# Peptides against a protein of PDB entry 7QUU: the designs that were tried, part 37

Target 1, 43 residues: chain A of PDB entry 7QUU
Amino acid sequence: DAVEPSVEKEYKKIISFRDTVFEGKHQQFLVPNNVRLKFLRDR

## One batch from the design tools (peptide; made by RFdiffusion4, then SolubleMPNN)

Design b2_p20_7_s4 (from b2_p20_7 with E1S E5K E8Q E12K E19K)
Fold by OpenDDE base, seed 5:
Structure b2_p20_7_s4 (fold): chain B 43 residues (1-43), chain A 20 residues (1-20)
Amino acid sequence: as target 1 above (43 residues)
Amino acid sequence: SEEEKLYQEILKKEEELKKE
């Protein structure tokens, strides 16, 4: 199914966060906790 | 850590999205 545009924008941020964490370079300000938790709850 | 748990949860959600 096609992902809604609003969810897609949040998803792209979370993918960037994932890649940053994988590199051991995570910065909390890249993806705020409320945005991360909203995406994980709504999808 | 909480950060590692969130990372694993993101990977799980990405796999779910790939099935849609």
Scores: peptide ipSAE 0.044, ipTM 0.467, DockQ to the pose 0.059
Fold by OpenDDE base, seed 4:
Structure b2_p20_7_s4 (fold): chain B 43 residues (1-43), chain A 20 residues (1-20)
Amino acid sequence: as target 1 above (43 residues)
Amino acid sequence: SEEEKLYQEILKKEEELKKE
C-alpha cells in the first residue's frame, strides 16, 4: 500500500522538529522502531 | 523533565500517523 504523500510530509515535519529540539543535547532521543513509520525507517 | 514530555508528545503523534 502506497502511503499518501500528505502523511509522509507530516511525519517528516515531526522528525525534523524532534531533531531540531534535541540537537546539541548530550542525549538524543531515538524514535523506537515500533513507532517509526516503516516507509521512512530506511530513508 | 519538560524535555521528556515533549519527546513523549512527538512519539504520540508518530503513533497517530502510523494508524493512518
Scores: peptide ipSAE 0.039, ipTM 0.518, DockQ to the pose 0.165
Fold by OpenDDE base, seed 1:
Structure b2_p20_7_s4 (fold): chain B 43 residues (1-43), chain A 20 residues (1-20)
Amino acid sequence: as target 1 above (43 residues)
Amino acid sequence: SEEEKLYQEILKKEEELKKE
């Protein structure tokens, strides 16, 4: 399904931030599929 | 923990974006 480009851009920034903060410092929390946006799950 | 708080903040932002 189609997702607005602005929403996709903002979501990617959130994921990038998460990965940067947790990488090598803390246990990484996986984003649950029920919360994660469809366009990132279906890749 | 602070880690869990940050995780919950991310989940909250994801849920708000999902509604747009």
Scores: peptide ipSAE 0.042, ipTM 0.519, DockQ to the pose 0.176
Fold by OpenDDE base, seed 2:
Structure b2_p20_7_s4 (fold): chain B 43 residues (1-43), chain A 20 residues (1-20)
Amino acid sequence: as target 1 above (43 residues)
Amino acid sequence: SEEEKLYQEILKKEEELKKE
């Protein structure tokens, strides 16, 4: 299924925020494999 | 922890976007 450009932009912002907040953190959280959208996972 | 709560909130938003 094609992801709408608006949804893609919003998701990229969430990922960028998450990566910034939790980068270098020693505490690891389990991320379910099905949470991240395939189009961002494959990039 | 507050950090864990924030992380779970992010995961919830990712699941919401996946359903759109």
Scores: peptide ipSAE 0.042, ipTM 0.521, DockQ to the pose 0.156

## One batch from the design tools (peptide; made by RFdiffusion4, then SolubleMPNN)

Design b2_p21_1_s2 (from b2_p21_1, 7 letters changed)
Fold by OpenDDE base, seed 2:
Structure b2_p21_1_s2 (fold): chain B 43 residues (1-43), chain A 21 residues (1-21)
Amino acid sequence: as target 1 above (43 residues)
Amino acid sequence: VEEKIKELEKELLEAGAIKIE
């Protein structure tokens, strides 16, 4: 399945962020509800 | 990929890494 390159890039960012959080490099942050999964929304 | 992203969001919420406004 050809994953859209944009979606794959955002996935990699989320994975990278998760890793840094679990390593203790990032603290909790607030995600605005209107931004949640914005890149997954139909264009 | 979408389902994996949703699961990652859930894991981040459960870990206290993110909070949804």
Scores: peptide ipSAE 0.238, ipTM 0.690, DockQ to the pose 0.127
Fold by OpenDDE base, seed 3:
Formats: sequence, structure tokens, C-alpha cells
Structure b2_p21_1_s2 (fold): chain B 43 residues (1-43), chain A 21 residues (1-21)
Amino acid sequence: as target 1 above (43 residues)
Amino acid sequence: VEEKIKELEKELLEAGAIKIE
């Protein structure tokens, strides 16, 4: 399936965030249940 | 893509990087 450019951009942000987390550069974040996907996409 | 995001969320939860309220 052709990933829409907007979705690809959001996914790349999530991957970047994950990588920084696994490098130990981030503290734990509390994420409200209603904004889980938005939180990951906006970082 | 949403399934991949859910998998990443799971990895972040397991790593202790995020906590769901």
C-alpha cells in the first residue's frame, strides 16, 4: 500500500523518537490514553 | 501504518519510555 506522505513523515518521527529512547536520552513520559497516537506522531 | 505504530508503542512501553494514563 502506498503510504501517504503525511503518514510516512509521522512514522519517521516515531522511529527517530524510538531510537533516542533506546539510546537513553529520554525520561519516561506519561501519555493520556486518548492522545497515544498523537503523542507518538508529534514527537 | 497504524499497526506499526502500535508495535512501536508496545516497544516503548516495554522499554519504560512511556506510560499510559
Scores: peptide ipSAE 0.242, ipTM 0.696, DockQ to the pose 0.129
Fold by OpenDDE base, seed 1:
Structure b2_p21_1_s2 (fold): chain B 43 residues (1-43), chain A 21 residues (1-21)
Amino acid sequence: as target 1 above (43 residues)
Amino acid sequence: VEEKIKELEKELLEAGAIKIE
């Protein structure tokens, strides 16, 4: 269950972003495929 | 964690908050 510290850090960023979006405080943005978390692409 | 990130990405897509290029 050792989530790599890097993955945990990126997870926290996504949670923070989600909260901002659902508060209506963030605009839609385009996510380039190459900036998606590597572990989502490797599987 | 990966599954939770996938769920969050899906929620953000459905909310129109993000678009994957």
Scores: peptide ipSAE 0.234, ipTM 0.688, DockQ to the pose 0.131
Fold by OpenDDE base, seed 4:
Structure b2_p21_1_s2 (fold): chain B 43 residues (1-43), chain A 21 residues (1-21)
Amino acid sequence: as target 1 above (43 residues)
Amino acid sequence: VEEKIKELEKELLEAGAIKIE
Protein backbone atom coordinates (compact mmCIF):
# COMPACT_ATOMS: atom_id res chain seq x y z
CA ASP B 1 0.00 0.00 0.00
CA ALA B 2 1.37 3.37 -1.03
CA VAL B 3 1.08 5.00 2.39
CA GLU B 4 0.73 8.72 1.76
CA PRO B 5 4.02 10.39 2.77
CA SER B 6 2.14 12.46 5.38
CA VAL B 7 0.65 9.37 7.10
CA GLU B 8 4.00 7.55 7.09
CA LYS B 9 5.71 10.55 8.73
CA GLU B 10 3.08 10.75 11.49
CA TYR B 11 3.30 6.97 12.07
CA LYS B 12 7.10 7.16 12.42
CA LYS B 13 6.71 9.95 15.02
CA ILE B 14 4.28 7.83 17.06
CA ILE B 15 6.61 4.79 16.92
CA SER B 16 9.58 6.91 18.02
CA PHE B 17 7.52 8.35 20.88
CA ARG B 18 6.33 4.86 21.95
CA ASP B 19 9.89 3.58 22.11
CA THR B 20 10.96 6.58 24.21
CA VAL B 21 8.04 6.13 26.64
CA PHE B 22 8.59 2.38 27.12
CA GLU B 23 12.28 3.03 27.79
CA GLY B 24 11.14 5.25 30.71
CA LYS B 25 12.62 8.38 29.08
CA HIS B 26 9.35 10.26 28.61
CA GLN B 27 6.39 11.20 30.82
CA GLN B 28 2.72 11.23 29.83
CA PHE B 29 2.09 13.52 26.86
CA LEU B 30 -1.11 15.52 26.41
CA VAL B 31 -2.23 15.11 22.80
CA PRO B 32 -4.41 17.96 21.50
CA ASN B 33 -7.24 16.79 19.24
CA ASN B 34 -5.92 18.93 16.35
CA VAL B 35 -2.58 17.03 16.47
CA ARG B 36 -4.23 13.61 16.05
CA LEU B 37 -3.99 11.99 12.63
CA LYS B 38 -6.71 13.28 10.28
CA PHE B 39 -8.46 9.88 10.00
CA LEU B 40 -8.65 9.56 13.83
CA ARG B 41 -10.15 13.04 14.43
CA ASP B 42 -13.73 12.02 13.60
CA ARG B 43 -13.65 8.83 15.68
CA VAL A 1 -2.14 1.44 8.11
CA GLU A 2 -5.15 3.09 9.78
CA GLU A 3 -5.83 -0.01 11.91
CA LYS A 4 -2.17 -0.24 12.98
CA ILE A 5 -2.21 3.43 14.04
CA LYS A 6 -5.45 2.95 16.02
CA GLU A 7 -3.98 -0.09 17.76
CA LEU A 8 -0.83 1.87 18.61
CA GLU A 9 -2.88 4.81 19.97
CA LYS A 10 -4.81 2.33 22.14
CA GLU A 11 -1.59 0.76 23.47
CA LEU A 12 -0.23 4.24 24.34
CA LEU A 13 -3.48 5.21 26.12
CA GLU A 14 -3.56 1.93 28.10
CA ALA A 15 0.10 2.42 29.12
CA GLY A 16 -0.71 5.98 30.30
CA ALA A 17 1.86 7.29 27.81
CA ILE A 18 -0.61 9.70 26.22
CA LYS A 19 -3.79 11.51 27.18
CA ILE A 20 -6.13 12.98 24.60
CA GLU A 21 -7.03 16.60 25.35
Scores: peptide ipSAE 0.236, ipTM 0.686, DockQ to the pose 0.129

Design b2_p21_1_s3 (from b2_p21_1, 8 letters changed)
Fold by OpenDDE base, seed 3:
Structure b2_p21_1_s3 (fold): chain B 43 residues (1-43), chain A 21 residues (1-21)
Amino acid sequence: as target 1 above (43 residues)
Amino acid sequence: VEEKIKKLEQELLEAGAIKIE
């Protein structure tokens, strides 16, 4: 599947964030609904 | 990739790492 460069960029950010969260380096982050990827909102 | 992102978001929600506004 041709992943749009924007989707790949956001995926890499999510992976990096997950790793830091599971290391205990981050507290709960509030994610505004408008910054969620459209394909997640449309499902 | 979309399903992987969706799964990761769910894992982060279940871990309490993120909250959707």
Scores: peptide ipSAE 0.242, ipTM 0.690, DockQ to the pose 0.134
Fold by OpenDDE base, seed 1:
Structure b2_p21_1_s3 (fold): chain B 43 residues (1-43), chain A 21 residues (1-21)
Amino acid sequence: as target 1 above (43 residues)
Amino acid sequence: VEEKIKKLEQELLEAGAIKIE
């Protein structure tokens, strides 16, 4: 599975963020639609 | 990876950690 290096990098960021959130160490944030991964928008 | 990211985004939405603008 040739996952684009960009997608893998963003996936790792999301995992790190999830861990921080579930530890109760991060506040809710607004995700602008334009910063979502393209494949999440195209489907 | 796409499906995993979609699941993670959904988990974060349900947890109230993120909101899509």
Scores: peptide ipSAE 0.247, ipTM 0.692, DockQ to the pose 0.132
Fold by OpenDDE base, seed 5:
Structure b2_p21_1_s3 (fold): chain B 43 residues (1-43), chain A 21 residues (1-21)
Amino acid sequence: as target 1 above (43 residues)
Amino acid sequence: VEEKIKKLEQELLEAGAIKIE
């Protein structure tokens, strides 16, 4: 089985989180800037 | 994928679902 790149794994996690937030299962989450994906921090 | 992640982050920020520390 092809190992998905780390970026694609993180993308799937974000999609899953989005879905649970919009379903009302999660409240606002504080995202620490130092643990954000590098390409998001470089914005 | 990176641009899709950036878009999702923005959607989550606009929805108030996340806040950047």
Scores: peptide ipSAE 0.238, ipTM 0.689, DockQ to the pose 0.130
Fold by OpenDDE base, seed 4:
Structure b2_p21_1_s3 (fold): chain B 43 residues (1-43), chain A 21 residues (1-21)
Amino acid sequence: as target 1 above (43 residues)
Amino acid sequence: VEEKIKKLEQELLEAGAIKIE
């Protein structure tokens, strides 16, 4: 699937964040609705 | 890709790693 460059960038950010959290290096992050991926906003 | 991202968001919510505002 030709992942739109924007979606791939957002996915990479989420993966990087996940790894940091599971390593115990980051606390719970509050995700504003406007920062959610466009296709998740209406769900 | 959409389904992979949704699954990842759900895993992060269940782990308490993120909270949606």
Scores: peptide ipSAE 0.242, ipTM 0.691, DockQ to the pose 0.130

Design b2_p21_1_s4 (from b2_p21_1, 6 letters changed)
Fold by OpenDDE base, seed 5:
Structure b2_p21_1_s4 (fold): chain B 43 residues (1-43), chain A 21 residues (1-21)
Amino acid sequence: as target 1 above (43 residues)
Amino acid sequence: VEKKIEELKLELLEAGAIEIK
């Protein structure tokens, strides 16, 4: 099975996060400028 | 994909779901 690239995995996590935000299930996050959304990768 | 991630960051910012600091 072709392992999806790390960038594609991050994209899927961001999509899932977005969906939870629009459903009202997620809190606001503070992210450092010019840093990737690390909290979606490390969870 | 990277461009789509940037677009999603903007969408999340506009929705007030993230703040860039």
Scores: peptide ipSAE 0.264, ipTM 0.743, DockQ to the pose 0.123
Fold by OpenDDE base, seed 2:
Formats: sequence, C-alpha cells, structure tokens
Structure b2_p21_1_s4 (fold): chain B 43 residues (1-43), chain A 21 residues (1-21)
Amino acid sequence: as target 1 above (43 residues)
Amino acid sequence: VEKKIEELKLELLEAGAIEIK
C-alpha cells in the first residue's frame, strides 16, 4: 500500500470539499468568509 | 449535500488544512 503523502491526502480532501460545495447550493465557491486555507497563509 | 459539507469541513479542520475564524 503506497502511503499517500500527507499533503496528497489533504489535497484530495480539499478537492472533495470543493466538488461537494460546487454540487451544493453554492453555484460559486464561496469560501465561507470565516474559513481560511492554512496553506494559503500569505507568508 | 449540507451534511457532507459539514463532515468535510470537520475533516479539513482536523487535518489543519483550514482555520475557521
């Protein structure tokens, strides 16, 4: 079993979340104003 | 759909991929 790197597992979850949000009532990827992606932290 | 969004939000929070303000 190739242990998928932690980053790839997290990315797959983000994509699954995105797809679920797009399938939902949100015709636009409204990242809820309260949700910040930690990897999009501007350093 | 809403339940699945909540589950995925929780998983992303637990993974430390997102922060909720």
Scores: peptide ipSAE 0.096, ipTM 0.593, DockQ to the pose 0.116
Fold by OpenDDE base, seed 4:
Structure b2_p21_1_s4 (fold): chain B 43 residues (1-43), chain A 21 residues (1-21)
Amino acid sequence: as target 1 above (43 residues)
Amino acid sequence: VEKKIEELKLELLEAGAIEIK
């Protein structure tokens, strides 16, 4: 199944966010503890 | 680096990929 280009773009952004913010590479940036990832709804 | 993270946070909010409460 070809992933819709919009969904692929959102996924790449989520991964980039995870890698930059949550993997400790940028602990200097206060990520609010209230940040919730909205997983792509299974269609 | 800060500006890029703020921009990415904004883009993720606009895409509805994250919620900040």
Scores: peptide ipSAE 0.079, ipTM 0.570, DockQ to the pose 0.121; fails the geometry check
Fold by OpenDDE base, seed 1:
Structure b2_p21_1_s4 (fold): chain B 43 residues (1-43), chain A 21 residues (1-21)
Amino acid sequence: as target 1 above (43 residues)
Amino acid sequence: VEKKIEELKLELLEAGAIEIK
């Protein structure tokens, strides 16, 4: 299944955020299509 | 694996980093 490039981009940002905020303490984060990244919202 | 994904989802929700619709 080709993950839409938007979803993959959001996933990579979540992984980067995880690694930064949670010091990589978590295994792979699966982003479902219904997840919205709040910190990526334009202010 | 699954439990750790659920924990991370919860922590990201609590941090206000994500929203599940």
Scores: peptide ipSAE 0.048, ipTM 0.466, DockQ to the pose 0.070

Design b2_p21_2_s1
Fold by OpenDDE base, seed 3:
Structure b2_p21_2_s1 (fold): chain B 43 residues (1-43), chain A 21 residues (1-21)
Amino acid sequence: as target 1 above (43 residues)
Amino acid sequence: KKEEEDKKLLEKIEKEIEKKR
């Protein structure tokens, strides 16, 4: 099976959003890591 | 199987999370 290009694009957005939060560029978005991992597991 | 691919992709993401800690 090929990972649908749409699914890969959504994961790239989640990674980019994480990296931007951890780099302190968006400290206002305290999304806990457990909530992000839950979103990825519940799909 | 889509579930096994999603699991492998999650494992890659988790490894990339850990490398940046």
Scores: peptide ipSAE 0.025, ipTM 0.458, DockQ to the pose 0.042
Fold by OpenDDE base, seed 4:
Structure b2_p21_2_s1 (fold): chain B 43 residues (1-43), chain A 21 residues (1-21)
Amino acid sequence: as target 1 above (43 residues)
Amino acid sequence: KKEEEDKKLLEKIEKEIEKKR
């Protein structure tokens, strides 16, 4: 069963968000990585 | 199974996030 294109799109959004947070551009919007990963595990 | 592939993908994401902390 192929991983749904929806899960891959959400993955790309998580990586882009991570990279932007680590670049210091969005330190004010630190969603704990654990909360977002929990939301993906609950699907 | 799709659920096992999604789980392996999530574990790879977690490892790549942890390496940058």
Scores: peptide ipSAE 0.027, ipTM 0.460, DockQ to the pose 0.042
Fold by OpenDDE base, seed 1:
Structure b2_p21_2_s1 (fold): chain B 43 residues (1-43), chain A 21 residues (1-21)
Amino acid sequence: as target 1 above (43 residues)
Amino acid sequence: KKEEEDKKLLEKIEKEIEKKR
């Protein structure tokens, strides 16, 4: 399935945030989906 | 490992975005 360009941009923001904040501390992005979607809307 | 975790994370995000449209 082709990822919509908006969804891909939001995903790249989440991955960049994970890598910056959780690099070396957690292998899993433990932020709940509702908090992730709020974080994307507030940016 | 990281790429497969990223793909699974994307799929979960897409499903949660689609439920809110």
Scores: peptide ipSAE 0.028, ipTM 0.465, DockQ to the pose 0.077
Fold by OpenDDE base, seed 5:
Structure b2_p21_2_s1 (fold): chain B 43 residues (1-43), chain A 21 residues (1-21)
Amino acid sequence: as target 1 above (43 residues)
Amino acid sequence: KKEEEDKKLLEKIEKEIEKKR
């Protein structure tokens, strides 16, 4: 099996969103780190 | 098995998240 390219693209978007939000460029969305990792595990 | 590959991908992402904290 290979990881579906759709799933890999979604994870790359989540990593990019993390980097953009946590580098201090967008102080307006305090999503707790535990909620993001749970969302990834529940898929 | 798709589920085991998804788990390995998640583990890689978690390690990359931790290295950048």
Scores: peptide ipSAE 0.029, ipTM 0.471, DockQ to the pose 0.043

Design b2_p21_2_s2
Fold by OpenDDE base, seed 5:
Structure b2_p21_2_s2 (fold): chain B 43 residues (1-43), chain A 21 residues (1-21)
Amino acid sequence: as target 1 above (43 residues)
Amino acid sequence: DKEKEDKELYEKILEEIKKKR
């Protein structure tokens, strides 16, 4: 099953956001674990 | 099935989040 190009694009955005948050490029956004989980749940 | 694809995507995202924690 090929993941739809729309869903793959959303996956890439979430991975990029994760990488940016964990790489400390946004040390000012200690996005609390609860806010990350809210962003994943509000779909 | 879009619901199945969305679930598989969420599982991959959660796995990838866990690998960096």
Scores: peptide ipSAE 0.031, ipTM 0.458, DockQ to the pose 0.044
Fold by OpenDDE base, seed 4:
Structure b2_p21_2_s2 (fold): chain B 43 residues (1-43), chain A 21 residues (1-21)
Amino acid sequence: as target 1 above (43 residues)
Amino acid sequence: DKEKEDKELYEKILEEIKKKR
């Protein structure tokens, strides 16, 4: 089955957030590895 | 099953996060 357009939009948001965090544009959000995994589990 | 698709997406996201560390 094709991934629902909602789930694909959420994936794109998480990738965009990752890229922004790794590019150092948000050094203030050193989200611990455990908290990054929690945002993916609480949905 | 929606739960299986969500799990596969989660695993892909984790792999893509690991490639940039």
Scores: peptide ipSAE 0.031, ipTM 0.443, DockQ to the pose 0.044
Fold by OpenDDE base, seed 1:
Structure b2_p21_2_s2 (fold): chain B 43 residues (1-43), chain A 21 residues (1-21)
Amino acid sequence: as target 1 above (43 residues)
Amino acid sequence: DKEKEDKELYEKILEEIKKKR
């Protein structure tokens, strides 16, 4: 199944955001798993 | 089905989140 290029771009943004949030100086923003899932669900 | 593709994307994202823990 060819993942639509829109969905692949969104995936790459989420992975880049994850890497920036987890690898960056912001280890103190433990975004609760529920708030992360809500941010993904409210789109 | 867009819902199936979205679900597979979410599962991949969750798997990639787990691999880095």
Scores: peptide ipSAE 0.031, ipTM 0.448, DockQ to the pose 0.043
Fold by OpenDDE base, seed 3:
Structure b2_p21_2_s2 (fold): chain B 43 residues (1-43), chain A 21 residues (1-21)
Amino acid sequence: as target 1 above (43 residues)
Amino acid sequence: DKEKEDKELYEKILEEIKKKR
């Protein structure tokens, strides 16, 4: 089943958010370093 | 079926979270 283009777009946003918060890979999102460290401590 | 699509999306997200642990 081909995933609808809308669902694939939402999936890509969630993966991009994860990579920004946990790995810092998405420099396009200005996640402050203190916020990244908070998410790592609260898990 | 929207419920089936939401479940498939959730399973893909969980798989991609697991691949990086």
Scores: peptide ipSAE 0.031, ipTM 0.457, DockQ to the pose 0.050

Design b2_p21_2_s3
Fold by OpenDDE base, seed 2:
Structure b2_p21_2_s3 (fold): chain B 43 residues (1-43), chain A 21 residues (1-21)
Amino acid sequence: as target 1 above (43 residues)
Amino acid sequence: KEIEEDKKLLEKIEKERKKLR
């Protein structure tokens, strides 16, 4: 089955958000520093 | 769509991202 291009775009956004929040390596989403630091402490 | 196909897609996208970092 060919993965729909819509679903691929959504997963790329989720991964980008994860990288911003948990690793701070991606800048596609503006995550407030207080939210980022909470997720880093919960690891 | 099986949840397994969506997991395999996510894994491919994650592998591509790791090469671009």
Scores: peptide ipSAE 0.023, ipTM 0.446, DockQ to the pose 0.043
Fold by OpenDDE base, seed 4:
Structure b2_p21_2_s3 (fold): chain B 43 residues (1-43), chain A 21 residues (1-21)
Amino acid sequence: as target 1 above (43 residues)
Amino acid sequence: KEIEEDKKLLEKIEKERKKLR
């Protein structure tokens, strides 16, 4: 099954949030709170 | 099954990001 483009975009945001938290890299875009909470549950 | 497909997608996106840095 092809992963829906919506799901791929959400995972790109989760990885982006991880990079900000673990590497101290400032991102030019805000990660939505729902994506942050998903990242904390999937770990 | 869905969670394992999701983990494989994350791993692919991580590999692509490491090539773009």
Scores: peptide ipSAE 0.021, ipTM 0.427, DockQ to the pose 0.040
Fold by OpenDDE base, seed 3:
Structure b2_p21_2_s3 (fold): chain B 43 residues (1-43), chain A 21 residues (1-21)
Amino acid sequence: as target 1 above (43 residues)
Amino acid sequence: KEIEEDKKLLEKIEKERKKLR
């Protein structure tokens, strides 16, 4: 099934968010992992 | 397996986005 290019772009954004928040893979900024996990828990 | 886990995560996030509007 060909995923529409618009839908694929949204999936890439959410995957990038996941990788930044949970795994730190897209860590462009020195945000400590405890601060990231706190942001998710306080929501 | 990884792609299917990602799709399930996406569906959860979309459901939460609908609750925040």
Scores: peptide ipSAE 0.020, ipTM 0.400, DockQ to the pose 0.072
Fold by OpenDDE base, seed 5:
Structure b2_p21_2_s3 (fold): chain B 43 residues (1-43), chain A 21 residues (1-21)
Amino acid sequence: as target 1 above (43 residues)
Amino acid sequence: KEIEEDKKLLEKIEKERKKLR
C-alpha cells in the first residue's frame, strides 16, 4: 500500500522530533514535557 | 514515566513506517 504523501510528511516530523528531543542528536531545545505530549496527541 | 511511554510510541511508529516501505 502506498503511504499517502500527507501521512509520510507526518512520519518525517515525528522522527525529526525524536532525534532532536529524545536522542539528543540535535541542539537540545528546552521542549517542555506538555509540548512533547501535545505533539504525540495532535497526530 | 510519560517520556518513556512517548519514546515507546515513537519507536512503534518508526516500525510501522518501515513495514509500509
Scores: peptide ipSAE 0.023, ipTM 0.417, DockQ to the pose 0.078

Design b2_p21_2_s4
Fold by OpenDDE base, seed 4:
Structure b2_p21_2_s4 (fold): chain B 43 residues (1-43), chain A 21 residues (1-21)
Amino acid sequence: as target 1 above (43 residues)
Amino acid sequence: EKEKEDKELLEKILKEIEKKR
């Protein structure tokens, strides 16, 4: 099964966000445990 | 099918976040 190009783009954004948070640039962003990915909210 | 792919992708993301905690 080929991952939809929209889902892969959202995955890359989440990894970039993670890396930025762990680099200490965004110490105030507690990702809420209930943040559904945008593609999971629209389904 | 799409729900299974979304779950597998989420599990990969969560596992990669947990490795950095």
Scores: peptide ipSAE 0.023, ipTM 0.454, DockQ to the pose 0.039
Fold by OpenDDE base, seed 1:
Structure b2_p21_2_s4 (fold): chain B 43 residues (1-43), chain A 21 residues (1-21)
Amino acid sequence: as target 1 above (43 residues)
Amino acid sequence: EKEKEDKELLEKILKEIEKKR
């Protein structure tokens, strides 16, 4: 299944945001998987 | 269709998060 180029671009942004948040300041915010799923469901 | 793509994208993101733990 080929992911649309628009969806791949959004994936790269989410990964870049993850890397910035995890590398920068909060190894202690285990954001529960349910809160992450809410942000993607409001699309 | 969009819901299936969003699910596949989410599974890829979760796998890439787990590889860095």
Scores: peptide ipSAE 0.028, ipTM 0.466, DockQ to the pose 0.045
Fold by OpenDDE base, seed 2:
Structure b2_p21_2_s4 (fold): chain B 43 residues (1-43), chain A 21 residues (1-21)
Amino acid sequence: as target 1 above (43 residues)
Amino acid sequence: EKEKEDKELLEKILKEIEKKR
């Protein structure tokens, strides 16, 4: 199934956000510390 | 396994984005 290019761009942003929050590998998003701590507790 | 975990995490993040719209 070909993912629409719009949905693929949104997916790439969310993966980059995940990698920022959980792995600290992507510096492209300033994730607020309170949001980061929420995501770390939900895992 | 990782792809299923990534999809479930994606759904959680999307649901939190929708609550802010």
Scores: peptide ipSAE 0.020, ipTM 0.377, DockQ to the pose 0.072
Fold by OpenDDE base, seed 3:
Structure b2_p21_2_s4 (fold): chain B 43 residues (1-43), chain A 21 residues (1-21)
Amino acid sequence: as target 1 above (43 residues)
Amino acid sequence: EKEKEDKELLEKILKEIEKKR
């Protein structure tokens, strides 16, 4: 199964966010209760 | 089919998170 280029782009953002959190670059994140990934919305 | 691909992608994300914990 080839991952669509749009879905791969959202995956790369999640990994970049994770890496930034684990590197301690951000101490606090506000995650709104309505946050949803685009690929989960369009499918 | 789309739901199955979304599940596979979420499993990849979770595995990548676990490797860095």
Scores: peptide ipSAE 0.024, ipTM 0.465, DockQ to the pose 0.037

Design b2_p21_3_s1 (from b2_p21_3, 12 letters changed)
Fold by OpenDDE base, seed 5:
Structure b2_p21_3_s1 (fold): chain B 43 residues (1-43), chain A 21 residues (1-21)
Amino acid sequence: as target 1 above (43 residues)
Amino acid sequence: SFSSYEEIEKELEKIREEIRK
């Protein structure tokens, strides 16, 4: 059940961003599509 | 265009599940 390292690293980046901005809260917010991580844009 | 953070997290989970196969 290992996740590809490149995908896991990018996932951790956006989770870290969320946690920093919302101080551990899980509120919804809008993300511009051009700010999406590269691997999501390619899907 | 915009996506909600929840939508992004859902797409991330789909990708992770595909990789785990």
Scores: peptide ipSAE 0.056, ipTM 0.481, DockQ to the pose 0.113
Fold by OpenDDE base, seed 1:
Structure b2_p21_3_s1 (fold): chain B 43 residues (1-43), chain A 21 residues (1-21)
Amino acid sequence: as target 1 above (43 residues)
Amino acid sequence: SFSSYEEIEKELEKIREEIRK
């Protein structure tokens, strides 16, 4: 179950965004499935 | 049609564990 380099790149972008925007915040929200990246939909 | 932020973070954690292998 190997992770492709392109998937790793996009994952790191998401984590960087999360850490910047949600640091110190405790808020729940919903994400539309059709907006999710392909690898998130397939997993 | 929707996933919670928590559900997405759970899937990201699985990917993180695979990258660390």
Scores: peptide ipSAE 0.055, ipTM 0.488, DockQ to the pose 0.120
Fold by OpenDDE base, seed 4:
Structure b2_p21_3_s1 (fold): chain B 43 residues (1-43), chain A 21 residues (1-21)
Amino acid sequence: as target 1 above (43 residues)
Amino acid sequence: SFSSYEEIEKELEKIREEIRK
């Protein structure tokens, strides 16, 4: 996997947020922009 | 403001695919 380490690190943080706060639920929910990936905030 | 988690996952997948090319 050639994904940039910084991007993968931020992705893992989002997954951790989902798993710990939303009990691993894969339903649609709103995520605060401050937990969104830095790269995605600029897009 | 807030973003849909599904939208975030979709964009992350796009990023992964572009980087793997």
Scores: peptide ipSAE 0.055, ipTM 0.455, DockQ to the pose 0.130
Fold by OpenDDE base, seed 3:
Structure b2_p21_3_s1 (fold): chain B 43 residues (1-43), chain A 21 residues (1-21)
Amino acid sequence: as target 1 above (43 residues)
Amino acid sequence: SFSSYEEIEKELEKIREEIRK
């Protein structure tokens, strides 16, 4: 099955943010837990 | 508290894989 559109949309936002902030480089940075996607916290 | 971006990506991939099955 396809990933739920709402979930995929939020995932793409995270990737877009990374690419913008680090100029396309895959660099690690810290993310506050309260900013994590709800479905990640539920698992 | 904080999680690394890599840890979050890893969890996202696991969830996506489960959804695709």
Scores: peptide ipSAE 0.052, ipTM 0.461, DockQ to the pose 0.114

